# Peptides against a protein of PDB entry 4M9S: the designs that were tried, part 78

Target 1, 135 residues: chain A of PDB entry 4M9S
Amino acid sequence: SRGLVGVECITPYSYKSLAMALQRCVEVLSDEDRSALAFAVVMPPGVDIPVKLWSCVIPVDICSNEEEQLDDEVADRLKRLSKRGALLSGKRMPVLTFKIDHIIHMFLKHVVDAQTIANGISILEQRLLEIGNNN

## One batch from the design tools (peptide; made by RFdiffusion4, then SolubleMPNN)

Design b1_p20_8_s3
Fold by OpenDDE base, seed 5:
Structure b1_p20_8_s3 (fold): chain B 135 residues (1-135), chain A 20 residues (1-20)
Amino acid sequence: as target 1 above (135 residues)
Amino acid sequence: SLSEEVAKALREQLEKLRAR
């Protein structure tokens, strides 16, 4: 686990300081990367999620009609986020996955607007149903 | 399996978010 996970972060002061630092980090992101981060709120914190499942909720405006190209674009965005401090953690083995930590997830729950959360839930559910029906 | 665990976690998370 990354350094932002711990009992020391549960104080109001620690949360405020973390929120300020995270807000600065978010402000310098591109619109696309910031959007990807916002939709991370619908993912379960502390779970390594395969890129394919991230691609179910992260919007991609311009990509090839090939699903592999979509996954590659999503992976690139998530990789950039993983390089921005404690926003995400990536693993390459056994498969490429990304994880959001609980503290970052709590931050997102407070700053991401309710409509975005609702949309993310709807989109993810729809895509999961489609994947399930094709298996 | 890992896949089943991920699927379970996703379902539980969606339920939590709906209950907000």
Scores: peptide ipSAE 0.561, ipTM 0.910, DockQ to the pose 0.035; fails the geometry check
Fold by OpenDDE base, seed 3:
Structure b1_p20_8_s3 (fold): chain B 135 residues (1-135), chain A 20 residues (1-20)
Amino acid sequence: as target 1 above (135 residues)
Amino acid sequence: SLSEEVAKALREQLEKLRAR
């Protein structure tokens, strides 16, 4: 029985305390890691997403055009986020994946600006089309 | 498969975000 532990946010107080804790976690992140976290809002919560798909939405400024370097940099950022409280959950086997929790995702939907969300959607859609054409 | 589940979840999420 995979109990969907639906954390029913029953009380406004529990939500406020959680939001404050998450805000403190976000404030201590680097600008790069905070940006990566913001774009996580476009990912489906509770789903293990391969690093390749994360690389479609997380902005990385690299000098090399090598795809492997992009994935490594993205993976490093996601690993750092996974070590900061419960922001992300990572799995190494069988494939390196990261998952955003429903609670974290709900928080991001409230704090990430509409323009960033729109940009994330546009970027992801464009990259998915490119991947689909190269297969 | 994991790939099919991920693809489905991704499509559904994008649809939800577009509807806002």
Scores: peptide ipSAE 0.562, ipTM 0.911, DockQ to the pose 0.036; fails the geometry check
Fold by OpenDDE base, seed 1:
Structure b1_p20_8_s3 (fold): chain B 135 residues (1-135), chain A 20 residues (1-20)
Amino acid sequence: as target 1 above (135 residues)
Amino acid sequence: SLSEEVAKALREQLEKLRAR
């Protein structure tokens, strides 16, 4: 699986109440981690998603020669996000997966721009087809 | 089973977002 090389998505976060706390958490993220979180909007909330599938949509700024290295970079980003409250929930056993919370997903649907969502959908669909055809 | 469930969830989510 290949991530989006050199793509950064910066979405303006505008929301009140509970969303203000989330917005503050998002604002202190690096551009890379914020982009990763933005693209998490295309994932189904409440579902444990393997890192390999996350790597299909998470933007990566560096080129990797091996898929394992790409997955490691993506995993590191997701791990950082999971350490910031309810943004993501990680599981290491039996396989490394990450899950987006329903509340966070709802927040993202409000703050992530439509073009980013559309791009994320297209990219993920394309990558999934490639994976499926190669198996 | 996990792979199938995840695949189904992904497809459904993508369709849901596209229909938004």
Scores: peptide ipSAE 0.562, ipTM 0.910, DockQ to the pose 0.033; fails the geometry check
Fold by OpenDDE base, seed 2:
Structure b1_p20_8_s3 (fold): chain B 135 residues (1-135), chain A 20 residues (1-20)
Amino acid sequence: as target 1 above (135 residues)
Amino acid sequence: SLSEEVAKALREQLEKLRAR
């Protein structure tokens, strides 16, 4: 498998009405979808990111080493997140991309634990380097 | 292109997160 080990992203953060609403959305997610949302914190907000790049940080514990299959699994998770309280925004054209909103991103920066952020950064950097070297 | 814009945005974001 190429993904990170899944992590739980449940927080007690509820100081504002918006934060409370977002927390409720997070709590009803599956463990896999919640992990995907947690690692979305490493993505730049407001930018349409191709699924291939999302797959560099989204945890997938058990999957084929085939990149296409990995992308499909990641895409499914991101699609579910886009339908759950608009946590992400998806585009199909010109290529399948997903974008995290600034407000959601600010929330994640405060509620995702520092170790998860650090791990996400490290893995993303490593995978980007590998992709760059292979192109 | 989208690829260049994305690459730039990713680099900048990673730098911001490290600086926290």
Scores: peptide ipSAE 0.564, ipTM 0.911, DockQ to the pose 0.033; fails the geometry check

## One batch from the design tools (peptide; made by RFdiffusion4, then SolubleMPNN)

Design b1_p21_2_s1 (from b1_p21_2, 7 letters changed)
Fold by OpenDDE base, seed 3:
Structure b1_p21_2_s1 (fold): chain B 135 residues (1-135), chain A 21 residues (1-21)
Amino acid sequence: as target 1 above (135 residues)
Amino acid sequence: VQEALERTRKLLAEAVEKALA
């Protein structure tokens, strides 16, 4: 398994090696999947997040305004990321969720553009408030 | 960045709890 759950780096060398390995994994992603991964940094690490909430920050283009279509597209991207082992962990039951690991989150926090992170957080807050008010 | 992330944490936690209930 390529999962990093529970893994701790004891030496600076181990951390550097891990970061380099992660960077290599990111470089082979498509532009769309890499973009999705970048915005994953706005999520708290170690928490199972439903796809509905991921859709608040993952940028996608859809043919219609149907929420189900949006969720499906987001889910597909997240599924591809989860197949890269350590990038995301998916859980199908009882609700389809995805989780970012602490180590991956720490990596992204340093490599993703600060403005991208800020924009993602702003959008997430706005959309979460809208969801809360519309339910 | 860290401060902004912490600000959203509570809101996210509430949304997650509702979605998983």
Scores: peptide ipSAE 0.347, ipTM 0.867, DockQ to the pose 0.035
Fold by OpenDDE base, seed 5:
Structure b1_p21_2_s1 (fold): chain B 135 residues (1-135), chain A 21 residues (1-21)
Amino acid sequence: as target 1 above (135 residues)
Amino acid sequence: VQEALERTRKLLAEAVEKALA
């Protein structure tokens, strides 16, 4: 297997200025979408990741735990985030995937609670192992 | 955080490849 390659985005904006702009964008999100965005930090930046794998870490509080419904709900959240500027980039074909930009990822690494990040990574690793064992 | 993320890259890469296949 190979390691995932992160793509670094280069911007002329200062980190502080960009962070302030991103903070404003995040503030207008619903609590649900903001939570989803927070957990996006566990994904490597610049990688197109299928919704199935996003569902490993994106929390869902309303819909059933059935995988089909879970994936749909996660997809909806990620789609909304992708419509909020550069928070995420979505691709519909050939497989529905979403990608977090390096700049957004850097922002999240500094503003999301450290324990939340650690837990998210742990959960991701655990669920990836389960998927690998079941397939 | 970064170190932990790096440790999951291999597993994630494999999962991505399987999901896209």
Scores: peptide ipSAE 0.338, ipTM 0.867, DockQ to the pose 0.036
Fold by OpenDDE base, seed 4:
Structure b1_p21_2_s1 (fold): chain B 135 residues (1-135), chain A 21 residues (1-21)
Amino acid sequence: as target 1 above (135 residues)
Amino acid sequence: VQEALERTRKLLAEAVEKALA
């Protein structure tokens, strides 16, 4: 499995209360981490997703990383996001997984560019089919 | 967007199960 080429996403969302707080959290992220968060919208909320599957949609520049370390790089990004409160929740056992919360997911659905979401969904579906065929 | 997400849910669920097995 290969990651996507990195795509920057800017969130123009302006909302009070929780949404405003989330926007501030997003704004302080690095470009790479913000891109990773953007593509997290492709995942269903409330589901513990293994890192292997996250690597299907999290954009990583494989030109700067060894292909065999793709999952590790993805994991590192997701770990950083999980340190930002409710952005992601990590679980180490039994398998390293990450989960996006429903409220975060709803936020992202409105602030992430529609074309980015569409592309992410398309690529995820493609890669899932490939994984299924290879196993 | 929501409909497209739902279409991938089944495939993802299967992949998750395999990855966790």
Scores: peptide ipSAE 0.349, ipTM 0.870, DockQ to the pose 0.033
Fold by OpenDDE base, seed 1:
Structure b1_p21_2_s1 (fold): chain B 135 residues (1-135), chain A 21 residues (1-21)
Amino acid sequence: as target 1 above (135 residues)
Amino acid sequence: VQEALERTRKLLAEAVEKALA
């Protein structure tokens, strides 16, 4: 299945008083990484999710050999996010996965624009249904 | 890997449905 190739968005964080330390952590991210983090809110917290499924909602630039390179690009973004405190937790074995912590997820639910969340959920649902239908 | 994807897919589908409710 394919991801959101070529999709660019401005992360609509409201920067409420909630979790000031996390707010500043988010502010130092690039626009690209911040957008990736915003869409992480659609994932269930505390679940190790394979990169392939992350690629369903993480926006990436168009590249050659889209299907083969998309997962790598997504993985790189998630790896960078995992190095920013407790934003994400990555596991390399047995399968490369990333997990969003409950606290971070709760933070994102409050600061990410509602329309962005709705769009991400819709896209994820469509992609997951497509994957299911192809199996 | 395929089995893991399938399990995760089902879990995510349920999560998405709940979020839309």
Scores: peptide ipSAE 0.215, ipTM 0.771, DockQ to the pose 0.026

Design b1_p21_2_s2 (from b1_p21_2, 6 letters changed)
Fold by OpenDDE base, seed 4:
Structure b1_p21_2_s2 (fold): chain B 135 residues (1-135), chain A 21 residues (1-21)
Amino acid sequence: as target 1 above (135 residues)
Amino acid sequence: TEEALERTRRLLAEAVRKALA
């Protein structure tokens, strides 16, 4: 079985139907969760990414949340997204991670604004480099 | 583990750099 990544190779109708279903899932999200999902597009698909790294791109209002709680807030948002089926897949062991599937990633690449994607990539790079420099 | 996290960080950093190139 090719799994979800193989969905791209099935009939155009099936893909369209899936896209419509995904769009409905996105529409029912809160603005904050939808924003988090949008920035998930900057992550490589199919990779289990620790929450600490997700926090590099997921926008959080730090004025309302303590910086020390950043990871927790991000985790909560990602958890909510994971409850929407195929949007994200979470794992608790060995470390809390979340993964975006290839098909979802491809969907997001088409629906998320190009400028948003570019901004997210830039932000991720900056923050990852900062983390690297602090090691 | 911390080691796994570090590997991921490096991988992501490289991926982002490539995307911006």
Scores: peptide ipSAE 0.223, ipTM 0.779, DockQ to the pose 0.028
Fold by OpenDDE base, seed 5:
Structure b1_p21_2_s2 (fold): chain B 135 residues (1-135), chain A 21 residues (1-21)
Amino acid sequence: as target 1 above (135 residues)
Amino acid sequence: TEEALERTRRLLAEAVRKALA
């Protein structure tokens, strides 16, 4: 398993209506889904990203690191997020993709720890380079 | 950093194009 656990989100914008609504949505998530949401911040907003690329940053603690199992688990988490407060938008065809909206991304940018963001970016970059070198 | 984010965005854009091709 690939573990990036224990991510907590704290925002200085707790009294703003939008932030309050989003915080409520985040609070009811499982720890796994909340962690997945946190790392969604490393993706550019408004872009349909294939699940394979999401799997580069979404932490999975239960299943193996096998690519097929990893993608399935990541897809399930992203699907759950898409059903909760429209945290993500999914498209099934022609390729399963997920997109983070600008407003959600802006929220995450302020509530996710800076070091977590930096680490996520680093991990994504490295894995993208590996994918690029293998193709 | 913002610079790292920009590099990642470029890499991601290329990866997205390949994945969706």
Scores: peptide ipSAE 0.342, ipTM 0.860, DockQ to the pose 0.031
Fold by OpenDDE base, seed 2:
Structure b1_p21_2_s2 (fold): chain B 135 residues (1-135), chain A 21 residues (1-21)
Amino acid sequence: as target 1 above (135 residues)
Amino acid sequence: TEEALERTRRLLAEAVRKALA
């Protein structure tokens, strides 16, 4: 199953007091990386999630429909986010995974557009069900 | 919603287990 392929979502951020410490970090992100960060809110915090599952919600506009290329592009975005420090934590072994921290997740819940969150949840649930049925 | 997030959490848990198996 593929995630949001060919769709780019621009998510607006509304900073509150809780978000002030992360403002500068978020502002310097590219639109695509910021979008990826926004959709990270649909993931449960503190859980190591394989890239394949991240690809269910991270919007990617790629030239090829190959699933391998989708995962690679998603991984690149998540890697960039992880290098920002507190945004994501990546692990390479035994499987490439990324985890969103609780404080970042709380931040995103306050600044990510509600409709974006709802859409992300809906898409994630749909793709997870498809994966479960196509095993 | 939080209820929706909880549903996805359960689905994710299963998917993660399968992916890491």
Scores: peptide ipSAE 0.344, ipTM 0.862, DockQ to the pose 0.033
Fold by OpenDDE base, seed 1:
Structure b1_p21_2_s2 (fold): chain B 135 residues (1-135), chain A 21 residues (1-21)
Amino acid sequence: as target 1 above (135 residues)
Amino acid sequence: TEEALERTRRLLAEAVRKALA
């Protein structure tokens, strides 16, 4: 399944020092990476999630719809986010997974609009059902 | 909604389990 198209919904939030630091990290991201980070909010924090499942919600605008290429593009975005401090944590073994921590998730809940979160949850559920039915 | 979130969490858990099996 292809990700959402061109949705960015991170709103500046600088109330607390930690939020300010995170907002700085967000501001230097590319539009694509920032969008990916926004939709990470629909994932439960503290869970190692395979890239295949991340691809269910990470927006990809310009790429092939083939799963292999989509996963690679998503993985690249998540890797970049992982290299930006605490935004994501990646594991390569035994399977390539990424995890959002509780602090970042809490931040995103405040800076991502509610409708986008709801839409993200909806699309994730739909795509997970499709995956489940195809297996 | 919370119900939708819970369903998604459950579906995700199963998908994760299958993907990591």
Scores: peptide ipSAE 0.345, ipTM 0.859, DockQ to the pose 0.031

Design b1_p21_2_s3 (from b1_p21_2, 7 letters changed)
Fold by OpenDDE base, seed 4:
Formats: C-alpha cells, sequence, structure tokens
Structure b1_p21_2_s3 (fold): chain B 135 residues (1-135), chain A 21 residues (1-21)
C-alpha cells in the first residue's frame, strides 16, 4: 500500500504551556515530518503499532520512493519524530513499533485539519480491510 | 472524529495481531 499525498499541519497558537511547547516542536519539523505527525492522529493512543501499519497512513511521495522502500522511509520519519520529546515512542524489540501518547494525540485532534483526519481514517480503514483480505 | 477513530480500533487490533504473528 502507498502512503497519502503529503498534507501540511496547521497549528494554532496556544497560551497553555504544554500546547506552546508542542507547537514549537511542530514548527521546527520539516514539511515531510510535520505531515507524518499530522497523520499520526488516526492511530489510537497508547498502542504499539508496527511500521507496516503506520505505512498505511503516513504520507510518502509516490515519485520519491519505490514501493519496496516505503516501510523504510516511513520508519525513518517516525524515528525522527521519536527523537523530539514525546511526539512518538519507538520500540525495537521484538518488532519495530511506534506509539503515540494520549497527550500528543489529544493535541493533534485539535490542531490537524478535520478533513485531513477524516481522509486519513477512511484510507486506514480501506487499507486494513485490504490487508485482511490478502491474508 | 473521535467516533470515527473508535470504529477503526477493531480492524487495527486484528491487523496488529497478524503483523506480530
Amino acid sequence: as target 1 above (135 residues)
Amino acid sequence: VEEALERTRELLRRAVERALA
């Protein structure tokens, strides 16, 4: 499965210290990493998700990466996000997984465009069903 | 949004289990 076309995340200014800190983290991201973070909102918080499933929603430019490199590219983006505080938590053993925490998820629900979230959910459901039917 | 996210949970759970098998 291929990733979605990249969508930029728009974050409003907040007076709350936590939201401000997260906003600063988002602002220093590259466009690609910020887009990946935006689509992380479609995952349930607190669950260790394998990279293969992240690849269902993390946007990767079709022209930039071969099909066989999709998971690796997604993993690299998620790894970079995990290096920025609590944006994501990575786990290498026994399988490479990433998890979004509740606080980050709640933040994203309010700052990511509603249509982006809706589209991401729709694509995730579709691709999960396809994966299930192919096994 | 929250309701839609919740609807994906079961599908995702199954997919996670298969991916880890």
Scores: peptide ipSAE 0.410, ipTM 0.889, DockQ to the pose 0.033
Fold by OpenDDE base, seed 2:
Structure b1_p21_2_s3 (fold): chain B 135 residues (1-135), chain A 21 residues (1-21)
Amino acid sequence: as target 1 above (135 residues)
Amino acid sequence: VEEALERTRELLRRAVERALA
């Protein structure tokens, strides 16, 4: 399974009005969606990333080892995040992708636990290498 | 689709390396 154990990270951040609004948006998310948002910080901002690659870092606790089921669950979470203000932006054609904005990324960089970020980066690197080795 | 995915993978790898530097 490519899934990760869910990690919840909620840190108060109210430096500016925008940060306060984002904090409130984060607080009303479900635990699973909030965890997904936390790990979105490991992605480079402003880049349209296919769901397949998001699934490398988005925590999903599913018993199935089927790739499509994992991707579908990840896509659903990212879609919900995209509907919550400007947390993410998605596009459907020609490939389903999601992008984190620079402002959101900056916010997450300061509120997500440093160790969580480090772990997410390590996991992403390993899984990207594994994908590359399958070629 | 696969070509775009491969380009994205490379970008992500570079981003990870930069973050670890």
Scores: peptide ipSAE 0.269, ipTM 0.802, DockQ to the pose 0.025
Fold by OpenDDE base, seed 3:
Structure b1_p21_2_s3 (fold): chain B 135 residues (1-135), chain A 21 residues (1-21)
Amino acid sequence: as target 1 above (135 residues)
Amino acid sequence: VEEALERTRELLRRAVERALA
């Protein structure tokens, strides 16, 4: 079996200029939205990911742990992130999905805490396996 | 980090395909 196939992205912008621009965008986020953005690093770039799968890694502690409410809260956070330019790209039809761009993903890999990334990956793997077993 | 991310790719691919089917 083959893993996810990435698309090569070529940009004329330097990493330094990108980092400066993205840092400005991140600074104006709320703490909860900034946390959601950090965990977006565990997703493969350029792939439309359903909200249900995003909910496997996006931390939510302000509402009930019911699946329906969790997905709604995650969707709201991702929607806010998508309104901040290039951070995320949302698509409503046929299924509500969000996608992280290669450029943004590259930025996050270098600025997000390594332990946060490791924890996010572990949680994602565990929850994906559980979903697979229950379906 | 990169190695760990790579390990999840196939699992994610399958999950995405199921969710979008």
Scores: peptide ipSAE 0.402, ipTM 0.884, DockQ to the pose 0.037
Fold by OpenDDE base, seed 1:
Structure b1_p21_2_s3 (fold): chain B 135 residues (1-135), chain A 21 residues (1-21)
Amino acid sequence: as target 1 above (135 residues)
Amino acid sequence: VEEALERTRELLRRAVERALA
């Protein structure tokens, strides 16, 4: 009951410098990190999102269902993405959050499979509702 | 996509507030 099966970004090379630069960044990512980046598209740009909420959509398939382990794994992936320039912006204080910028979000909207985006949004909504109902 | 994203914004906003509280 965690995340989605890992997917890949559809990132054909573009004639635009920004797209090409982003494509290069994407290509050097591991499959898991690239999948995490793909699902970042379901988050609204410019918003600092806590790791717990990122874990609602970032797929994790190699660790246990323990919340601590899942959040740590997600955080590690997002941290790696944040170290790749403009892919994500991390903020450690006062609470660890990650944010996707508008330009990156716009890029992802065009290169991530539409069905993947739709599924990610659906899963996010479902899990947000579950969180809300449990609090 | 944009419409679907917009529908989740309020839920996300509330979740963020709770998570950061």
Scores: peptide ipSAE 0.410, ipTM 0.888, DockQ to the pose 0.033

Design b1_p21_2_s4 (from b1_p21_2 with T1V K7R V8T K13R E21A)
Fold by OpenDDE base, seed 3:
Structure b1_p21_2_s4 (fold): chain B 135 residues (1-135), chain A 21 residues (1-21)
Amino acid sequence: as target 1 above (135 residues)
Amino acid sequence: VEEALERTRELLREAVEKALA
C-alpha cells in the first residue's frame, strides 16, 4: 500500500519533519492540482469517497459542464495526487474512490486558507442536498 | 472550521452509503 497508515507522532521533531516533507510535495504540484488538494480538506479522513462526491468540491473550469466529463477531469486530478507522495489513496474496485489520510488531513487543516475551507464546506453541503433531493 | 467539518460528516456518510450501495 502506498498510503500512509494512521500513526501517532511520538516527537515534535517527527511532526515537523513530516510537515516539511508534505510542503515539498505541494510545491511541485501544478496550480490546478494544488487547488484540488486544498479542497480535499473538506472530506473526512479515512473514508473512501466516490469520485462523484469529490466532484462536488473539486473546481473544474476548462471542460464542459456534462457530469461524466466533470467526473473524468476530477478523477484525473485525484489520480495525480495519489501518485505524488501519499497525498491520496485510490481504489478502483468495486467503485472508483479516493481517500485522504488522517495525517494529510491534519496538515491541510493548518495550511489551507480558512476562507477556502469555509467555501468548500458550503458548496459541498449545498450540492449534497441537491443530489439527495434529485434522487 | 472543526465544527463546520463535523457538520458535513453526517451528510457525507449518507451520500457515501448510497453511492456505494
Scores: peptide ipSAE 0.376, ipTM 0.884, DockQ to the pose 0.035
Fold by OpenDDE base, seed 5:
Structure b1_p21_2_s4 (fold): chain B 135 residues (1-135), chain A 21 residues (1-21)
Amino acid sequence: as target 1 above (135 residues)
Amino acid sequence: VEEALERTRELLREAVEKALA
């Protein structure tokens, strides 16, 4: 099993309509789903990303989730996020993928801690290299 | 942050292509 420690998102744009709407969507999420959303910022917007690659950065509690269940758990979280407005867009065929839109990505870049983003990117890069070397 | 994201784009592109193949 693997994953990242969960993070919390805080927005300084409480008076902007878009930010308020997104904040309301975020507030109703579970802690796990909110953490997943935070790390979605490391993905490039507008790209359909397979669940396998999402699993490189979406936090999964290693104490409660088996490695064999990682992709399924990640998929479930992303599915829930996709049901919350425009947070994510999912495609089932030909391969299950999820995409973050530019507007949401822009929002997350401002509300997720910069160091968290940087760390997430570093982890993603490292894991991508590992995947590439193992294939 | 933006610069770091740009640096990972190529790796992601390659990984996506492989994953979808």
Scores: peptide ipSAE 0.376, ipTM 0.886, DockQ to the pose 0.033
Fold by OpenDDE base, seed 4:
Structure b1_p21_2_s4 (fold): chain B 135 residues (1-135), chain A 21 residues (1-21)
Amino acid sequence: as target 1 above (135 residues)
Amino acid sequence: VEEALERTRELLREAVEKALA
């Protein structure tokens, strides 16, 4: 599987105290980590998703990394996000997975650009179909 | 957006199951 070309997304949002706190967490992220978080919105909340499938939507510049290292790079980004304000929840067993919480997902739906979401969905569907056809 | 997200759920579910098998 291959990820998206790097896309940056910065959208300010404030509502409740929780949303403000989340926004602050997002603002201190690196551009690449913030982009990864943005595309996390295309995943269903509350579901443990294997890294392989995360790699379908997390933007990674494959020109700077070996394709075989894609999953590792994605995993590293997701790990960093999991350490920032509970943006994601990682699980190592039985396989490495990450989950987006409903609250975080709801926040992202409001702050991530609609075009970014649409692009992420399109790419995800394409990659999933490819995976399905290869099995 | 919500409708589009919902459409991907089934495909993703199947992919998750295969990946975890």
Scores: peptide ipSAE 0.376, ipTM 0.885, DockQ to the pose 0.033
Fold by OpenDDE base, seed 2:
Structure b1_p21_2_s4 (fold): chain B 135 residues (1-135), chain A 21 residues (1-21)
Amino acid sequence: as target 1 above (135 residues)
Amino acid sequence: VEEALERTRELLREAVEKALA
């Protein structure tokens, strides 16, 4: 399965201290990494999600059609996000997973376009059903 | 948004459990 087309997000809440701090981190991200962060909002906060499932919603613009390479590209993006403080938390064992924290998720819910979130959720559900049927 | 997110939780839980097994 492939990720969504990349979407950038901006915040109308730059006057708030939390938003200001996070915005500085977001502004220095590449377009691809920023898009990955935006779509992280479709994941439930506080849950360790395997990279395979992240690949259902993380947009990948340039990558091989092979699923394994898709996972690698997604993992690289998520790793970069995890290096920027509390944006994401990664675990490498026993399976590579990433988790979005509640505070970041709360921020994203307010700054990511509602239609983008809705589309991401729909695609996630579709991909999950396909995975469930094939396994 | 919250309602939609809640609907995905069960499917995601099952997928996570399978992937981590």
Scores: peptide ipSAE 0.375, ipTM 0.885, DockQ to the pose 0.033

